Peptides against a protein of PDB entry 5K2M. Designs and how they scored, part 161

Target 1, 273 residues: chain A of PDB entry 5K2M
Amino acid sequence: MRIGITYTVLRREEMAIKERAGEFGEVVMLHEDDLLFPGNYDLDVVIIRNVSHFKALYTARLFESEGIPTVNSSRLIFEAGDKLFATLRLAGKVPVPEWKAALSEGGALRVPDSLGYPLVSKPVFGSWGRLLAKVNDRDSLEAVLEHRKWMKNPLYGIHYFQEFVEKPGRDIRSYVIGGEFVGAIYRYSNHWITNTARGGKAEPCSDPEVEELSVKAWEAFGEGALAIDIFESEKGLLVNEVNPNMEFKNAARVTGADMAGKLVEYAVEVAKT

## One batch from the design tools (peptide; made by RFdiffusion4, then SolubleMPNN)

Design b2_p24_3_s3 (from b2_p24_3, 12 letters changed)
Fold by OpenDDE base, seed 1:
Structure b2_p24_3_s3 (fold): chain B 273 residues (1-273), chain A 24 residues (1-24)
Amino acid sequence: as target 1 above (273 residues)
Amino acid sequence: SEIEELQKLYDNADKIYGFIPSGF
């Protein structure tokens, strides 16, 4: 078994994945600078750990073009890594926050007619709560839309909105790999954007309802390794988003779950199919 | 080590994302 691991920066996650992969076979670390295609790679599977969503997507697709399966697949990265595409998958399977998508300023200005205020404006791509905006009124909506006009990436012209969900000072991040629930954490923050990377405290989450919902959310995609962000709301648990390029160092530390091992085990399984 | 890794991510953010992300 030859396991490739693509990476941008050798983080704690990549080190853990490397270490666990070594128990299953030969490990080939592939920094982004090493990735040239076509490359005639001799690998049974590649674990995709590029930091950039787009680099991860293209890397996965490039290996797949050479007949090498990836974890995650380019399909999964594409569908799960886009908030709107992920919502389209999730909405048919699990409760999600109410959402609207608009493809123009004129359309976006009508979103409050359906969702009301406050709204959350999200880019369809990005991480760590970047470019999230709580939109409390018409003036704020106009400001967000005005700024989007001047952003260079045309994807910022895809307007994705959610209802603002009142959270109990925390959210939940769960992890499902190959359909198996691996673990979950609470992320605490006094800010409406909860993220452990922003200094939020993490604690273990042991809730059977979270576990069940997480698996169902994963089943909406049907493959791969996903981190799942869940909100506790007055109307129950809501699946907010998923991440096909998950960070798990804090979750692994807090829960003691062998997330790196589970990821490698799944990759080995994928290699054998 | 963790701070150093985050710093490396920040220092390379322009190459990774084409911009410096907020939220580090």
Scores: peptide ipSAE 0.018, ipTM 0.594, DockQ to the pose 0.081
Fold by OpenDDE base, seed 2:
Structure b2_p24_3_s3 (fold): chain B 273 residues (1-273), chain A 24 residues (1-24)
Amino acid sequence: as target 1 above (273 residues)
Amino acid sequence: SEIEELQKLYDNADKIYGFIPSGF
C-alpha cells in the first residue's frame, strides 16, 4: 500500500500520521511544492493535511480526479470546512447555536430582529477564531459590515451569524474518525474565543453525552475524520462547528488517544474500498 | 529552511504572540 500525505507544514500531527502510516505501507510525503496535476500519482490513498482549507479542498479533489481516494474527501472538506454548509448539515441532526445567514448588508442588518444581541459574526471560512466578532449592538454590527465591504475575498460578503453562547470558561473539542469516537478535551480560556492555539489549556473530557453528540454530529456528514467543537450552554450541549483538517496534538497529548493511528487506519480502510 | 521556520513559528505562536498568526 502506498499512502500519500499532503502537507503545508510538518506539524506534530503530520509527523505522527507519517509514523503510523509507515506501519501499513510506503509513505509518500507530499509538500504543497511537490503537487502538480495531472501527476499520474501512484498512491492508494491520500491523507490531506494542508493547512489552508481551500488548498486542502482542491488537493483532495485533484487526487480524486485521478481515481485516488482521500481522507478527508473533497466533499467532506467542502461541507464541513464551511461554517454555513456545516451548519446546514448539523442543524437537522444535533442542537446548534441559533444562526442566521444573509447575502447582503441589508439582510445582515435585519439579523438582530431574529437573533437579538449579542451576536457572533463569523466568516464562513477560517481557523483559530480568525475574524470572529462579538457584535453587542447596532454600532458594532454596522462596523463589521463596513469592514467586510472592503475585504478582498468575496466570501466575506456571505454574512453568517450565531447567537452568542455564554460558556463556562471552556468549550469541548471531540474527535470522531470513521464514525468512532476517539476522544475529547476541554479547552479553557478566559476569552470568549476558546482555542488552545490562543493560549488555552486542554484537559481530558470524559462525558457520555459528549460522546453521543459527537457521533451524531459526525453522522450528519457520514464519512471521514472530524474534530467537533461543542459548547456547554444553558440550553445544553450545542455543536458549534466541525473541522475536517483537525489539529489533535493537544488532544492526543492530554487524552493519550491514538488519533494519528485511528486516522491512518481509516485511510487504509478507505483505500481498500 | 522556510518549513522549519514556519514550524517553529506555528509551535510557538501562542507563546510569542498570544495567538496564531493569520498567515496560515
Scores: peptide ipSAE 0.016, ipTM 0.564, DockQ to the pose 0.064
Fold by OpenDDE base, seed 3:
Structure b2_p24_3_s3 (fold): chain B 273 residues (1-273), chain A 24 residues (1-24)
Amino acid sequence: as target 1 above (273 residues)
Amino acid sequence: SEIEELQKLYDNADKIYGFIPSGF
């Protein structure tokens, strides 16, 4: 068994994956600078750990073009890594925040007629709460839309909105790999954007409802390794988004779950199919 | 190199910032 691992920065996650993969076979670490295509890669599977969503997507597709399976697949990265495409999959299987999409400024200005205020403006791509805006009124909506006009990436012209969900000062992040629930944490923050990257506390989450909902959310995609972001709302649990390029250092530390081991085991299974 | 600098920043982020940024 030859296991490739693509990466941008050697984080604790990549170190743990490397160590665990070494128990199953030969490990080939592939920094982004090492990747040229077409190439003569002799690998049974590649674990994709590039930081950039788009670099991860293209890296996966390039290996697949050479007959090498990837974890995650380019299909999963594409569908799960886009907030709108992910919502389209999730909405038919699990509760999600109310949402609207518009393809023009004129369409976007009508979104409050359906969602009301406050609402949240999100880019369809991006991580760590970048360019999230709580929109409280018409003036704020117009300002957000005006700024989007001057952004060079055409994807910023895709207007995705959600209802604002009041959270109890925390959110939930769960992990499902190959259809198996691996663990979950609470992420505490005083900001309406709950992210441990902003100095938040993490605690273990042991809730059977979270476990069941997380597995159902994964089943909407049907493959791979996903981190799942869940909100505790007055309406109950809502699946906000999924991440096909998951960080798990804090979750592994807090829960004691072998996230890296589970990921490698799944990659080995994928290699054998 | 840029990679080495990012690695050092990541390794020491908890000491520097009191938390580890997820954006690395």
Scores: peptide ipSAE 0.015, ipTM 0.506, DockQ to the pose 0.078
Fold by OpenDDE base, seed 4:
Structure b2_p24_3_s3 (fold): chain B 273 residues (1-273), chain A 24 residues (1-24)
Amino acid sequence: as target 1 above (273 residues)
Amino acid sequence: SEIEELQKLYDNADKIYGFIPSGF
């Protein structure tokens, strides 16, 4: 078994994945600078750990073009890594926050007619709460839309909105790999954006309802390794988003779950199919 | 922190990629 691991930065996650992969076979670390295609790679599977969503997506697709399966697949990265496309998958299977998408400023200005205020404006791509905006009124909406016009990436012109969900000072991050629930944590924050990457605290989450919902959310995509963000709302649990390029350092530390091992085991299974 | 690492990546993106990539 030859396992590739693509990466941008050698984080704790990548180190753990490398270590565990070594138990199953030869490990080939591939920094982004090492990636040229076509490349005649001699690998049975590649674990995609590029930081950028787009780098991960294209890396996966490029390996697939050479007949090498990836974890995650380019399909999964594409569908899960885009907040709107992920919502489209999730909405058919699990409860999600109310959402609207608009393709123009004129359309976006009508979103409050259906969702009301406050809204959350999200880019369809990005992580760590970047460019999330709580939109409380018309003036704020206009400002967000104006700023989006001047952003270089045309994807910022895709206007994705959610209802603002009042959370109990925390959210839930769960992990499902190959359809198996691996673990979950509470992420605490005094800010409406709950993310441990921004200095939030994490605690173990042991809730059968979270486990069941997490698996159902994963089933909306039907493959791969996903981190799942769940809100505790007055309406019950809501699946906010999923991440096909998950960070798990905090979750692994807090839960003791072998996230890296489970990911590698799944990659090995994928290689054998 | 993870944010600091990402900021470093962003700050060096032009050097690394010849442009600032969007989506990370």
Scores: peptide ipSAE 0.015, ipTM 0.526, DockQ to the pose 0.066

Design b2_p24_3_s4 (from b2_p24_3, 11 letters changed)
Fold by OpenDDE base, seed 4:
Structure b2_p24_3_s4 (fold): chain B 273 residues (1-273), chain A 24 residues (1-24)
Amino acid sequence: as target 1 above (273 residues)
Amino acid sequence: SEIEELQELFDNADEIYGFVPTGF
């Protein structure tokens, strides 16, 4: 078994994956600078750990073009890593926040007619809460839309909105790998944007409803390793988004779950299929 | 430093920073 691991930065997750992969076979670490295609790579499977969604997506597709399966697959990365496409999958299986998509400014300006205020404006791509905006009124909506016009990436012209859901100062991150629930954490933040809280705390989440919902959310995609973001709302649990290239160092630390091992085990299973 | 804090934020965003706004 030859296991490739693509990476941008050697994080704790990549180190853990490398270590666990070494128990199953030969490990080939592939920094982004090492990736050139076609490359005739001699690998049985590749674990995709590129930080960039797009780099991960294209890396996966490029390995697949050489007949090498990837974890996650390019299909999964594509569908799960796009917030709108993920919502489309999730909405058919699990409760999600109310959402609207608009393809023009004129369309976007009508979103409040359906969702009301406050709204949440998201880019369809990106991680770590980047370019997330709570839109409380018309003026704020117009400002967000104006700024988006000047952003270089045309995907910023895809206007994705959700209802603003009040949360109890925390959300839930769960992990499902190969259809198996691996673990979940509560993530605490005093800020409405998760990614602004200095000193965020994670605590283990042991909730059968979270476990069931997480598996159902994974089943909307039907493959791979996903982190799942779940909100505790007045309406009950809502699946906000999924991440096909999750960080898990803190979740692993807090829960004691062998997330790296589970990921490697799944990759080995994929290699054998 | 603020840069180190931002880096830590990025390094931990998926896990440590819990309160994802319902829209985010």
Scores: peptide ipSAE 0.025, ipTM 0.548, DockQ to the pose 0.034; fails the geometry check
Fold by OpenDDE base, seed 5:
Structure b2_p24_3_s4 (fold): chain B 273 residues (1-273), chain A 24 residues (1-24)
Amino acid sequence: as target 1 above (273 residues)
Amino acid sequence: SEIEELQELFDNADEIYGFVPTGF
């Protein structure tokens, strides 16, 4: 078996995946600079670890066009990596924060009529809390909308909003690979955007409700490896977001779960189908 | 270093913030 691993930066996750993949066959590390299509890739499966959502998406699709399956698939990356598309999948199966989407400024200005204040404005794409805004009032909403008009990417014209969920100073990150719950952590933060990099503590989460909800959230997509963000709210557990290109080094460290091994095992399974 | 901090932030961003960088 020949296992490709595409990557932008060799992180701890990519090193762990590489090491575990070596137990199953020959490993071919493919930096983004090494990728040219169409190509002649002798690979049974490719694990997609490109940092950029779009690069990951296109890389997956390009390998698929050559008959090489990917983990995750381009379909999953596309649907899970867009906050709105992910919400559309999730909303039919699991509790999600109340949300609205608008396709114009005029539409966006009416969102508070349904959701009230405070709101959370999100881009449909992006990572690390980029361009998340807590919108407390009309003036703040107008400012966010005005700024978005001057952003070059047309996707910023897709206005996605959620209700503001009061969190108990933490959120939950769970991991489901191939439909199997692998583990979960609490991420602690005093900020409404949970940021463990700024000194946030991670602790193991052992909650059967989280496990069940995480599997159901994965089933909304039906394939691949997903990290799942869950909020603890007054309404109960809410699935906020999923991630098809998960980081897991801290979660693996904290839980002791073999996330890299599970990912490789799943990729090997995909290669055999 | 500031570069190491940025790299760590980048390397942990999804785990930290709950989403993968899609804007680059």
Scores: peptide ipSAE 0.022, ipTM 0.582, DockQ to the pose 0.111; fails the geometry check
Fold by OpenDDE base, seed 1:
Structure b2_p24_3_s4 (fold): chain B 273 residues (1-273), chain A 24 residues (1-24)
Amino acid sequence: as target 1 above (273 residues)
Amino acid sequence: SEIEELQELFDNADEIYGFVPTGF
């Protein structure tokens, strides 16, 4: 078996994936600079580890066009990596925060009529809490919308909002690979945006309800490897979002779960189908 | 250092915030 691994930066995750993949077959590391299409890639499967959502999406689709399956698939990356599309999948299967989408400023200005204040403005794409805004009032909403008008990417004109969920100073990140729950962590933060790097702590989460909900959230997509972000709310557990390009360095360290191994095992399974 | 903190933030951003820095 020949396993490709595409990557932008050789992080701890990519190193772990590479190491584990070597136990199953020949590993071909493919930096973004090595990727040229169409190509004659002799690979049974490709693990997609590009940092960029869009690069990951297009890389997956390009390999698929050559008959090489990817983990994750371009379909999964597309649907899971967009907050709105992910919400559409999740909302039919699991509890999610109340949400609204608007395609214009005029539509966005009506969102508080249904969600109230405070609400959270999110871009449909992006990471690291970038451009997340807690919108407490009309003035703040108008400011966010005004700024979005001047942003160059048309996707910033897709207005995605959630209710503000009061979290107990933490959230949950779980991992489901190939339908199997692999592990979960609590991420502690004093800020409404959880940030473990800025003095945040990660602890193992061993909660059967989290495990069950995580699997159900994965089943909304039905394939691949997903990190799942879950909120503890007064309404119970809410699935906030999923990530098809998961980092797991801290989660693996804290839980002891072989997330890299599970990812490779799943990729090997995909290669055999 | 600030650089180390930024590197740590980058290395853990998906776990911290739910998505990897896409470089978008």
Scores: peptide ipSAE 0.050, ipTM 0.646, DockQ to the pose 0.088; fails the geometry check
Fold by OpenDDE base, seed 3:
Structure b2_p24_3_s4 (fold): chain B 273 residues (1-273), chain A 24 residues (1-24)
Amino acid sequence: as target 1 above (273 residues)
Amino acid sequence: SEIEELQELFDNADEIYGFVPTGF
């Protein structure tokens, strides 16, 4: 078996995936600078580890066009990596924060009529809490909308809002690969955006309710490897978002789960189908 | 090398500086 691994930066995750993949066959590391299409790639499967959402999406689709399956698939990256498209999948299966989408400024200005304040404004794409805004009032909403008009990417004209969820100084990140729950962590932060990548700490999460909810959230998509972000709210557990380009070094360290191994095992299964 | 040093910095940025580089 020949396993490709595409990457932008060689992180702990990519090193762990490479090491584990070597136990199953020949490993071909493919930096973004090595990728040209159409190409003559002799690979049974490609694990997509590009940092950019869009580069990951297009890389996956390009390999698929050569008849090579990818983990994750371009379909999954597309649907899970867009916050609005992910919400559309999740909302039919699991509890999610209340949300609204508007396609114009005039529509966006009416969102508080249904959700009230405070709101959270999100771009439909992007990672690490980039361009998240807590909107407490009308003046703040108008300011966010005004700034969006000057952003060049047309996707910034898609206005996605959620209710603001009060969290107990933490959130939950779980991992589901091929439909199997692999593990979960609590992520602590003093900021309303909880993320260990912003100087927070992680602790193991062992909660059967989190495990069940995580599997149900994965079933909304039905394939691949997903990180799932869950909020502890006064209304119970809410699935906030999913990530098809998961970071897991902290989760693997804290839980002891072989997340890289599980990802490779799933990729090997995909290669055999 | 410079590339190896940048990769190591990226991987450890959360532990060293309390943040990770962002991208699209």
Scores: peptide ipSAE 0.021, ipTM 0.581, DockQ to the pose 0.066

Design b2_p24_4_s1 (from b2_p24_4, 13 letters changed)
Fold by OpenDDE base, seed 1:
Structure b2_p24_4_s1 (fold): chain B 273 residues (1-273), chain A 24 residues (1-24)
Amino acid sequence: as target 1 above (273 residues)
Amino acid sequence: SLVEQVLEIIKKSDLLKENVPSGA
């Protein structure tokens, strides 16, 4: 078996994936600079580890166009990596925060009539809490919308809002690969945006309800490897978002789970189908 | 139109909320 691994930066995750993939077959590391299409790639499967959501999406689709399956698939990357599209999948299967989408400033200004304040404004794409805004009032909403109007990317004109969920100073990140729950962590933060990349403490999460909910959230997509962000709320557990380009270094370290191995095992299964 | 399709999705999402028992 020949396993491709596409990457932008050789992180701890990519090193671990490479190491584990070597146990299953020949590993071909493919930096973004090496990716030209159409190409004569002799690969049974490609693990997509590009940092950019869009680069990952297009890379996956390009390999798929040559008959090479990818983990994650371009379909999954597309649907899971967009917060709105992910919400559309999730909302049919699991509890999610109350949400509203608007396609214009005029539409967005009516969102509080349905959801009230405070709101969270999110871009449909982006990582690490970038461009998340807590919107407490009308003036803040108008300010966010004004700023969005001047952003060059047309996707910033897609207005996605959630209710503000009061969290107990933490959130949960779980990992489901091929339908198997691999592990979960608590991410602690004094800020309403919980992000371990900004120096938040991570601790193991061993909660059967989290495990069950995480699997159900994965089943909304039905394939691939997903990190799942879950909120502890007064309404119970809410699935906030999923990430098809998961970072797992902290989770692997904290839980001891072989996330890289599980990802490779799944990729090997995909290659055989 | 694409706009109509997205509006229909939004509308359907509201209907889904009404039909999903709020675990409240």
Scores: peptide ipSAE 0.006, ipTM 0.249, DockQ to the pose 0.040
Fold by OpenDDE base, seed 3:
Structure b2_p24_4_s1 (fold): chain B 273 residues (1-273), chain A 24 residues (1-24)
Amino acid sequence: as target 1 above (273 residues)
Amino acid sequence: SLVEQVLEIIKKSDLLKENVPSGA
């Protein structure tokens, strides 16, 4: 078996994936500079580890056009990597924060009539809480909408909002690969945007309700490897978002779970189908 | 162009991800 691994930066995750993939066959590391299409790639499967959502999406689709399956697939990257498209899948299977989408400023100004204040403005794309805004009032909403008009990317004109969820100073990040729950962590932060990249502590999460909910959230997509962000709220657990481009070094360290091995095992299964 | 806009978004996304330690 020949396993490709595409990457932008060789992180701890990519090193671990490379090491575990070597146990199953020949490993071909493919930096973004090595990727030209159409090409003659002799590979049975490609693990997509490009940092950019769009580079990951197009890389996956380009390999698929050569008849080479990818983990994750271009379909999964497309649907899970967009917060609105992910919400559309999740809302039919699991509890999610209340949400509204508007396609104009005039529509967006009516969102508080349904969600109230405070609410959260999100771009449909992006990671690490980039361009998240807590909107407490009408003046703040108008300011966010005004700034969006001057952003060059037309996707900033897609207005996605959620209710503001009060969290107990933490959130949950879980991992599901090929329908199997692999592990979960608590991410602690004093900021309303919880992310361990911002200096938060991570601790193991061993909760059967989190495990069950995480698997159900994965089943909304039905394939691949997903990181799942879950909120603890007064109304119970809520699935906030999913990520088809998993970072897992802290989760693997804290839980002892073999995230890289599970990802490679799944890629080997995909190669055999 | 649309292509230039996509490339600019990709570049900004990559730069931000390279400079932020893995948060998970």
Scores: peptide ipSAE 0.022, ipTM 0.529, DockQ to the pose 0.136
Fold by OpenDDE base, seed 4:
Structure b2_p24_4_s1 (fold): chain B 273 residues (1-273), chain A 24 residues (1-24)
Amino acid sequence: as target 1 above (273 residues)
Amino acid sequence: SLVEQVLEIIKKSDLLKENVPSGA
């Protein structure tokens, strides 16, 4: 078996994936600079670890065009990596924060009529809480919308909003790979954005409700490896978003779960189908 | 063009990731 691993930066995750993949076959590390298509790739499966969501998406689709399956698939990356498309999948299976999407400023200005204030403005793409805005009032909404007009990327013209969820100073990140719950962590933060990349503490989360909800959230997509972000709210557990290009170094360290091994095992299964 | 738009999307996506320390 020949396992490709595409990457932008050799992080702890990519190192762990490489190491575990070496136990199952020949490992071919593919930096973004090595990728040209059409290409002559002799690979049974490719693990997609490109940092950019769009680079990951296109890389997956390009390998699929060569008849090489990917983990994650381009379909999953497309649907899970877009916050709005992910919400469309999740909302049919699990509790999610109340949300609205608007395709114009005029539409966006009516969002508070349904959701009230405070709101959370999200870009449909992006990572680590970038361009998340807590919108407390009309003036803040108008400011966010005005700034979006000057952003060159047309996807910033897709207006996605959620209700603001009060959290107990933490959120939950769980991991589901191939439909198996692998583990979960609490991410502590004093900021309303609970991303551990901003210096948050991670602790193990052992909650059967989190496990059940995480599996159901994965079933909304029905394939691949997902990190799942869950909020503890007054309404109960809410699935906020999923990530098809997950970081897991802190989760693996804190839980002791072999996230890299589980990802490789799943990739090997995909290669055999 | 559509190509320029896609390239701009990719570029901005990368820029949005380069400035965040790996911490999840």
Scores: peptide ipSAE 0.024, ipTM 0.516, DockQ to the pose 0.179; fails the geometry check
Fold by OpenDDE base, seed 2:
Structure b2_p24_4_s1 (fold): chain B 273 residues (1-273), chain A 24 residues (1-24)
Amino acid sequence: as target 1 above (273 residues)
Amino acid sequence: SLVEQVLEIIKKSDLLKENVPSGA
């Protein structure tokens, strides 16, 4: 078996995936600079670890066009990596924060009529809480919308809003790979944006409700490896977002779960199908 | 062009990710 691993930066996750993949076959590390298509790649499966959502998406689709399956698939990366598209999948299966989408400034200005204040403005793409805004009032909404007009990326003209969820100073990140729950962590932060990448404390989360909800959230997509971000709210557990290009170093460290091994095992099974 | 727009989207996506230190 020949296992490709595409990457932008060799992180702890990519090193762990490489090491674990070596137990199953030949490992081919593919930096973004190594990728030309069509390329006649001799690979049985490719694990997609490109940092950029769009590079990951296109890389996956390009390998698939050569008949090489990817983990994650281009379909999953597309649907899960866009916050709005992910919400569309999730909303039919699991509790999610209340949300609205608007396609114009005029539409966005009416969002508070439905959701009230405070709101959370999210770009449909991005990670680590970038360009998230807590919108407490009309003036803040107008400011966010004004700034979006000057952003050159057309996707910033897609206005995605959620209700602001009061959290108990933490959120949950769970991991589901091939439909199997692998583990979960609490991420602590004094800021309304919880992210361990910003130096937040992580602790193991052992909650059967989190496990069940995480599997259901994965089932909304039905394939691949996902990190799932869950809020503890007054309304119960809410699935906020999913990530098809997950970081797991902190979760693996805190839980002791073999996230890299589970990912490779799943990729090997995908290669056999 | 559409190609230029896609390239700009990719570029912006990369820039957004590069500016966040990989957390501990």
Scores: peptide ipSAE 0.022, ipTM 0.468, DockQ to the pose 0.145

